# Peptides against a protein of PDB entry 7RZF, part 203

Target 1, 358 residues: chain A of PDB entry 7RZF
Amino acid sequence: PFQEEHLKQLYKIVPIKDIRNLYVTFPIPDLQKYYKSNPGHYLGHLIGHEGPGSLLSELKSKGWVNTLVGGQKEGARGFMFFIINVDLTEEGLLHVEDIILHMFQYIQKLRAEGPQEWVFQECKDLNAVAFRFKDKERPRGYTSKIAGILHYYPLEEVLTAEYLLEEFRPDLIEMVLDKLRPENVRVAIVSKSFEGKTDRTEEWYGTQYKQEAIPDEVIKKWQNADLNGKFKLPTKNEFIPTNFEILPLEKEATPYPALIKDTAMSKLWFKQDDKFFLPKACLNFEFFSPFAYVDPLHCNMAYLYLELLKDSLNEYAYAAELAGLSYDLQNTIYGMYLSVKGYNDKQPILLKKIIEKM
Target 2, 358 residues: chain A of PDB entry 7RZF as posed
Amino acid sequence: PFQEEHLKQLYKIVPIKDIRNLYVTFPIPDLQKYYKSNPGHYLGHLIGHEGPGSLLSELKSKGWVNTLVGGQKEGARGFMFFIINVDLTEEGLLHVEDIILHMFQYIQKLRAEGPQEWVFQELKDLNAVAFRFKDKERPRGYTSKIAGILHYYPLEEVLTAEYLLEEFRPDLIEMVLDKLRPENVRVAIVSKSFEGKTDRTEEWYGTQYKQEAIPDEVIKKWQNADLNGKFKLPTKNEFIPTNFEILPLEKEATPYPALIKDTAMSKLWFKQDDKFFLPKANLNFEFFSPFAYVDPLHSNMAYLYLELLKDSLNEYAYAAELAGLSYDLQNTIYGMYLSVKGYNDKQPILLKKIIEKM

## One batch from the design tools (peptide; made by RFdiffusion4, then SolubleMPNN)

Design b2_p21_2_s3 (from b2_p21_2, 9 letters changed)
Fold by OpenDDE base, seed 3:
Structure b2_p21_2_s3 (fold): chain B 358 residues (1-358), chain A 21 residues (1-21)
Amino acid sequence: as target 1 above (358 residues)
Amino acid sequence: MSAWPPKPTIPEEVEHILLSS
């Protein structure tokens, strides 16, 4: 485990590849025995969330960060790390201290709200979906993976332990949050901009780096991170599927779409899946307007409308994606195309949200 | 496929510096 002298360190690292990354790392206790509750997964879900009021949404709005991932990683000697990793913009590289301040503001928000059982339940449900529909791994790779994890899990649980959450442990969530403090931080900034500004070489890879103590005044700034009113917990993900029933193939099922509704204003075609047998559907809508492409002005207005519609749907995009739903909106020469794909159970909810914004 | 959400991916060269005790 890291001693106090190993904490509050900043590493400026020259990468082999042209990447700009920030790693904010916290030593945490070994949580492997708590795999059934997986508090690091809970925190990773929230810290890595991409919805409105998330850490990433705020950092993106400032132009500092492209992507953000949070989660636990195994360490050596019976400890783990919690890591927040961001892909930095060129501007973000100049604002690393402020980025980390925002991280601590978000962490402070998580402390203030406390552990939420409904968030744990969503993590549980999402993992259950991921487990249920995981692709078959290659036998050799799978067996090697199982052999590796047998050290941590009972044999009867080894196939499920990585996915299935069973126990809500708010105490463990709070314990991990208590380790996510400025006094416990190790920071790495990875950028080619540090070339020629380093004083150390890593022995194994020859990586050039500089190690510095983070100034006490910077640590204090992070310790005094106030609640930022822009940070909010995510809303409940209404798109998570719960029904995975596969309907029997109809006796009259055709290999091509059949017209099931024909009206003056609409036609509906349906084809049942006869190949994959998944609880998934593809909904495709073509909207026809005589005004869409009547002239360049109308064409531009139709384009602008669709862009505004897409922007208005951004609040649902991430939640839908997590739940295995996607949508696509495109302009056509006749009007607009909408596609909704993924698990069928909550597609009507997503479709309703789209239509309400139209 | 790994359990969702994605875990942080650290290049080995960075990992050795950052996570070495």
Scores: peptide ipSAE 0.425, ipTM 0.879, DockQ to the pose 0.535
Fold by OpenDDE base, seed 2:
Structure b2_p21_2_s3 (fold): chain B 358 residues (1-358), chain A 21 residues (1-21)
Amino acid sequence: as target 1 above (358 residues)
Amino acid sequence: MSAWPPKPTIPEEVEHILLSS
């Protein structure tokens, strides 16, 4: 367990690879016994969220960060770490203190809002999807994985323990949040820009680094992180599938798309899946406009329209991705093409959202 | 597949410095 003397440390590390990363690390209690509630996953979901009002969204808007991941990591026996990892831009490397300030502002927002049962339910549902459709591992790899898991979980729960959330424990979420404080932080900045500016060499890997105490002024700045009005909890993810029923193959199922609707304004083709037997669908729409390609002006207007439409839909992109849905919009010579793919259960919801923005 | 959400990945050389102390 880290003592107070090991906290509030900054490590400037020269990487072997050309990477630019920030690791903001907090020692936390061993949460393994709380796997049924998994407060670290709850916090990782929110801190690592990519939607509007997220930490990543704000840091991207400033051009400081490309990617962000938050979550728990195993440590030595009796403790774990909560880590926020970001991929830094060149500009972001100059603003590490401000990036971390924003992290603490977001954490402060999480404290202010308190634990949300609906967020826990979404995590549960997402994990259920992931469990149901997990890749089949090779038997040897699977057995090795199970053997490792047996050290942490009862035999009867080994197959599900990593995925199934059962208990909403707001007390444990608050407990972990209480550990995510500036006074408990260990920071690593990883960049080749520290080459020739280090004074220590790591014994095992020969990694060059510099260790510094984080100034009390900086710690105080982070402790006084205000509620940044740009940070918001995510909206409910309406796209998470709950129905995984596979419809039986119809007796008259054709190997090719059949025309099932023919009107003056629309034609509809349908083909049932006869190969994959997954609760997934592909919806493809071609829209025809006589004005789309009449002249360069109309072409440019159609292009601009589509770009604006894509921009307006960006708020749903991450939520759709998490739920295993995707959409694509393209200009065509005749108008516009729309594709919606993924789990079929919530595709109508995504399609409706797209149409409402059109 | 790792359980969702994605977990932070740390290079071993960085992990040893950051997490072994």
Scores: peptide ipSAE 0.433, ipTM 0.886, DockQ to the pose 0.544
Fold by OpenDDE base, seed 1:
Structure b2_p21_2_s3 (fold): chain B 358 residues (1-358), chain A 21 residues (1-21)
Amino acid sequence: as target 1 above (358 residues)
Amino acid sequence: MSAWPPKPTIPEEVEHILLSS
């Protein structure tokens, strides 16, 4: 375990590649024995969430961060790390202290709300989907991975252990949250801007870096992180599939799309899957308007309309993606194209949301 | 499908400094 002298440290690191990253790291207990509850996964889901009221949403709105990932990482024997990693903008590099303040404000929000069983259930459901439809990993990688996992899990659970959420343990979630404190932080800032400003060289890679103690005033600032009203727990993900039934192949199934509806205003083609046998569908809509591209003004209006529509759908984009759904919206020379892809069960819900914004 | 949630990826050189020191 890191001693107190190893905590509250800031590392300024010169990367080999031109990257700007911030790593906010917390030593945590070894959670391997708690794989059935996986409190680190629960926290990683919330901290790494990209929806409205998320940490990333706020940091993006300020132009400081491009991407954010939160989660547990294996350490040496007897401990792990919880890491929040962000891709920094040039402006974000100047606001690292404030970025970390927002992280602690979000963590404080999680403490205030307490563990949510419904969030755990969503994590469980998402993991179940991921397990059920895990792409056949290349056999070589799978066997070596299983061999490593056998050291941590009973043989009968090895195949499911990475995905198995069975026990809601709010006590363990709170225990991990209690480790996510400023007094327990190790921070790395990775940027080429530190070139020529370092005083140490890492022995193994020759990486140049500077190590500094984080000032007590900064630690106190983070310790006094209040509730930021912009941070909210995510809403329930309505797009998570629960029905995975594959309909039998119809006797009249054609090898090509068949015209099943022909009206003055619409044509509908249908093709049943005869190859993959997955509970997935692809819905494609082409909208035709004689006015869409009549002149430059109409073209620009159609473009602006689509951009506004995309913006209005951003609130659903992440939740849909997590649930294995995607949508695409494009301008065409004849009007607009819409595609909805992924698990078929909740596609009607996503489609309805799109149409309601149109 | 990427394992959900995405796990933090740290360059080896950064990992050694941040997690081993």
Scores: peptide ipSAE 0.434, ipTM 0.890, DockQ to the pose 0.556
Fold by OpenDDE base, seed 5:
Structure b2_p21_2_s3 (fold): chain B 358 residues (1-358), chain A 21 residues (1-21)
Amino acid sequence: as target 1 above (358 residues)
Amino acid sequence: MSAWPPKPTIPEEVEHILLSS
């Protein structure tokens, strides 16, 4: 386990690749025995959330961060790490202290709100979906993976242990949150900008780095992180499928799309899946407007409209993606194209959200 | 498909410095 002397450290690291990354790392207890509740997954879901009011949303709005990932990683015997990793912009590299402050503000928000059973349930449901529709790995690779994880899980649970959550343990969530404090932090900043500014060389890879103690005033600043009113818990994900029923193949099923509706204003083609037998659908809408491309002004207006529509739908994009739904909006020479793809169960909900923004 | 959410990816050289000390 890391001793107090190993905490509150900053590492400035010169990468081999031209990357700018920040790693904010916390030593945590070994959580392997708690895989059924997986408090690290719960926290990783919230900290790594990309929706409105998320940590990433705020850091992106400032132009400091491109991507954010939060989660647990295995360590040495008897402990793990919780790591928040961000891809830094050039501007973000200048604001690392403030980025970390925002991380602690978000963590403080999680403490203030307390563990939410509904969030755990969403994690459980998402993992169940992922497990149910996991692609069959090659037998050799699958066997090797199972053999490796048998050390950690009972034989009966090896297939499910990585995916299935069973127990809501708010006490364990709070325990992990209590370890996510400034006094327990190890920070690495990875950038080529540190070239020629390092004093150590890592023995195995020859990586150049500098190690510094984080100043007490900076630690204190992070300890006094207030509740930032911009941070909010995510809303419930309405797109998570619950019905996975596959309708039987109709006797008259055609190998090609059949015209099932023909009116003056609309044509509808339908093809039942005869190959994959998944609870998925693809909805494609082509809108034709005689005015969309009459002149350059109308073309520009149609473009602007679509950009505004996409922006207005951005609040649903992440939640839809997590639930295995996607949408696409494109301008065409005749008007607009809309596609909705993924699990069929909640497609009507996503389609309704799109229509409400049109 | 890997378990969701994605886990932090650390280059080996960074991992050795950050996690092995």
Scores: peptide ipSAE 0.432, ipTM 0.886, DockQ to the pose 0.564

Design b2_p21_2_s4 (from b2_p21_2, 10 letters changed)
Fold by OpenDDE base, seed 3:
Structure b2_p21_2_s4 (fold): chain B 358 residues (1-358), chain A 21 residues (1-21)
Amino acid sequence: as target 1 above (358 residues)
Amino acid sequence: MSAWPPRPTIPEEVEHILLSS
């Protein structure tokens, strides 16, 4: 395990590829025995969340970060790491200290709110969906993976242990969260901007880097991270499917879309899935307006309308994506096109949200 | 497919520096 002398370190690393990354790393206890509760997964879900009030949302709003991932990573025997990784903008590279401050503010928010059983349940449900619909792995890779995980899991659980959460353990969530402190941090900044500014070479890869202690004043600044009112826990994900029933193929099912509704204002075509037999649907809507492309002004107004609509729907985009739903909105020469795809169970909810914003 | 959410990915060269004891 890392001793105190190994903590509060900053590594400035020259990458081989032209990347700008920040890695904020915390040594944590080995959580492998707690796979049924997976507290690192719970924290990774929240810290890596992309919805309103998330860490990423705030850091993106400042123009400092493009992407964010949080989660546990295997270490040497007897310990793991929790890592928050961000893709830095050029501006973000200048604000690393403040980015990390925001990370600790978000972590402080998680401490203040405490473990949420409903969040655990969402993680459980999302993992159950992922397990149920996982693609077939290549036999050789699958066998090697199973052989590796047999060291950690009972044989009867080895196929499910990575996906199925069983136990809500708020004590373990708090335990991991207690390790996510400035005094336990190891930071790596990865950028070509450090070329010619390094003093060490890594022996295995020849990677050039500089190691420095993080100043005590910076550590104290992070330790004094207050609650930031911009950070909020995510709302409940209303798009997570719970019904996976596949209806039998109708006797009169046509190989092409059949007209099932015809009115003065609308036509509806339907085709049942006869190939994939998945609890998924594709809803496609074409809206026709005589005003959409009358002139350049109307065309521009239609474009701006859809951009505003997309912006207004952004609050649902991530939650829908996590739940295996997607939507698309496009301008057409006749008006607009809407597509909703994914698991059919919660598509009506997403469609309603879209319509309410139109 | 790995369990969701995605775990942090670190280039090996960075991992060796950052996660080496």
Scores: peptide ipSAE 0.425, ipTM 0.879, DockQ to the pose 0.560
Fold by OpenDDE base, seed 2:
Structure b2_p21_2_s4 (fold): chain B 358 residues (1-358), chain A 21 residues (1-21)
Amino acid sequence: as target 1 above (358 residues)
Amino acid sequence: MSAWPPRPTIPEEVEHILLSS
């Protein structure tokens, strides 16, 4: 385990590839025995969230970060790491201290709100979806994976242990959060910009790097991270499917879309899935307006309208994606096209949200 | 498939410095 002398360290690393990454790392206890509650997964979900009020949303708004991942990583025997990894912009590379400040502000928000059982339930439900629809791995690869995890899990649980959450343990969430402190941090900045500015060479890979102690003033700044009012817990993901029933194929199912509704204002075609047999659907809507393409002004207004509509729907984009839903909006010469795809169970909810913004 | 959410990926050369030093 890392001793105090190994903490509060900054590594400036020259990568082989042209990448700009920040790794904010915390030594944590071995959480493997707590796989049924998986507090690191809970925290990874929140810290890595991309919705409104998330850490990533704020860092993107400043133009400092492109992507963010948070979660636990296996270490040596007896300890693990919690790592927040971000892809840095050129501007973000200049603001690493402030990026990390925002990380600690978000962590402070998580402490202030405390563990949320509904968030745990959401993680559980998302994992259940992922488990149910996991890709069939090649038998050899699957066997090797199972052999590896047998060291950590009972034989009867190895198939599910990575996915099934069973126990809400707020105490363990708080325990991990208590380890996510500035005094317990190891930071790596990875950038080609450090070329020629390093004084050490890693023995195994020949990687050039510089190691520095993080100044006490910077640690103190991070320790005094206030509650940033921009950070909020995510809203409940309403799009997570819970019903995976596949409807039986109708005897009169046509191989092509059948017209099932024909009115002066609408036509509806339907085709049942006869190939994939998944609890998924594709909803496609074409809206017609006589004004959409009358003149350049109307075209521009229609374009602007769609852009504003897309912007207004951004709050749902990540939640929909996590739930295996997607939507698309496009201008057409006759008006607008809308597509909603994914698990059928919660598509009506997403569709309603879209229509309410329209 | 890796369990959701995605876990941090670290290049081996960076991992050795960051996690072994």
Scores: peptide ipSAE 0.430, ipTM 0.884, DockQ to the pose 0.549; fails the geometry check
Fold by OpenDDE base, seed 4:
Structure b2_p21_2_s4 (fold): chain B 358 residues (1-358), chain A 21 residues (1-21)
Amino acid sequence: as target 1 above (358 residues)
Amino acid sequence: MSAWPPRPTIPEEVEHILLSS
């Protein structure tokens, strides 16, 4: 277990691959026994959120970070780690202290808001969806995964323990949040820019690195992280499916799309799923405009329109993705193409959001 | 398929340095 002397450390590491990563690591208690409440999952969901007001959204807006992952990682017996990992831009590599400050500002926001049962419920629902369809979508690697899980869970619960949330435990969420403090931090910056600037070699891999104590002034700066008004909890994810009913195959089901509506303004083709038997649909819309590509000006306007539309929909992109929905918008020589794919249940909600922005 | 959200992945060489006690 890490003692105080092992905390507040900065590692500058030369990677084998050309990567720029920041790892902000916190020792936490072993949460394995709390798998039914999984407070680390709750925090990972929020810290790793990509929606408006998220940590990633702010860091990305500054051009410092490309991706962010937050969550628990197994450690030695009796403790775990909570890790916030970001992919750094070249500019972000120069602003690591400020990036970490923003992390602590977001964590402070989570403390101020307190544990939210609705967020737990969303995590539960998302995991239930993932569990229900895991074997249908990704059958490969199942056996290898089970073998690893057998070390941590009772045999009877091995299949479900990672997915099924049962107990909302705000006390455990607060307990983990209390460990996410500057005084409990270990930081690694991974970049080739540290080549020739290191003084240690790791024995197993020969990795070059430098270890430094984080200055007390920097720790204090992080400890005094204020509430940044840009950080907000996510809004409720409206796209999470709850109905998974599959309609029976129609007697006259065709192997190809059938024209079911033909009007002066629209044609509708329909094909029922006869192969996958999933509660999923693919909605494709082709919009035809005689003016879309009549001249360069109209082409540019159509392009700009679509870019603006995509930008306006960005607020829904992550929530839709989490819920197993996706959309695609493309310019065509005849106008525009829209596709909405994923679980059928909440597709109308996403489609409505798209149409409202058009 | 792992439960959402994804867990942090660390290269082994980095993990050994960062998570070594």
Scores: peptide ipSAE 0.439, ipTM 0.887, DockQ to the pose 0.564; fails the geometry check
Fold by OpenDDE base, seed 5:
Structure b2_p21_2_s4 (fold): chain B 358 residues (1-358), chain A 21 residues (1-21)
Amino acid sequence: as target 1 above (358 residues)
Amino acid sequence: MSAWPPRPTIPEEVEHILLSS
């Protein structure tokens, strides 16, 4: 375990690749025995959320961060780490202290709100979906993975242990949150901008780095992180499928799309899945406008409209993605194309959200 | 599908410094 002398450290690391990353790392207890509650997963879901009021949303709005991942990682000797990793912009590289402040503000928000059973339930449901529709892994890789898991889980649970959440343990969530404090932080900044500014070489990889103690003033600043009113817990994900029923193949099912509706204003083709037998659908809409390509102005207006529409839908994009839904919007020569794909159960909800923004 | 949520991926060179030092 890291002693106090190993905490509050900043590492400036020169990468091999041209990347800019920030890793904010917290030593935490080994949570493996708590796999049924998986408090690290709960926190990773919230900290790594991309919806409105999320940490990432705020950091993106400032132009500091492109991507964010939060979660637990295994460590040596029965310790784990909770890590928040962000991809830094060039500007973000100059605002690392402020980025970390925002992280602690979000963590403080999580403390203030307390553990939410509904969030746990969403995690449970998402994991259940992921497990149910896990692609058949190649047998060799699967057997090797199972063999490794057998060291940690009862034989009966080996196949499910990674996915099935069974116990809501708010006490464990709070316990992990209590470890996510400035006094318990190890920070790595990875950037080529540190080239020629390092004083150490890592023995195994020859990586150039500099190690510095984080100033007490900075630690105190992070400790005094207030509630930022921009941070909010995510709303309930309405797109999580709950019905996975596969309808039987109709006797009159055609191997090709059949025209099932023909009107002056619309044509509808339908093909039942006769191959994959998944509770998934692809909804494709082509909108025709005689004005779409009349002149460059109309083309540009159509383009701008679509970009604005995409932007307005961004609030749903992440929640849809988590739920195994996707949408695509494209300009066509004749107008617009919309596609909604994924689990069929909640596609109508997503489609309605799209239409409401059109 | 990658286990949701995505777990932090750290380059080995960074991991060694950050998690082993």
Scores: peptide ipSAE 0.430, ipTM 0.886, DockQ to the pose 0.554

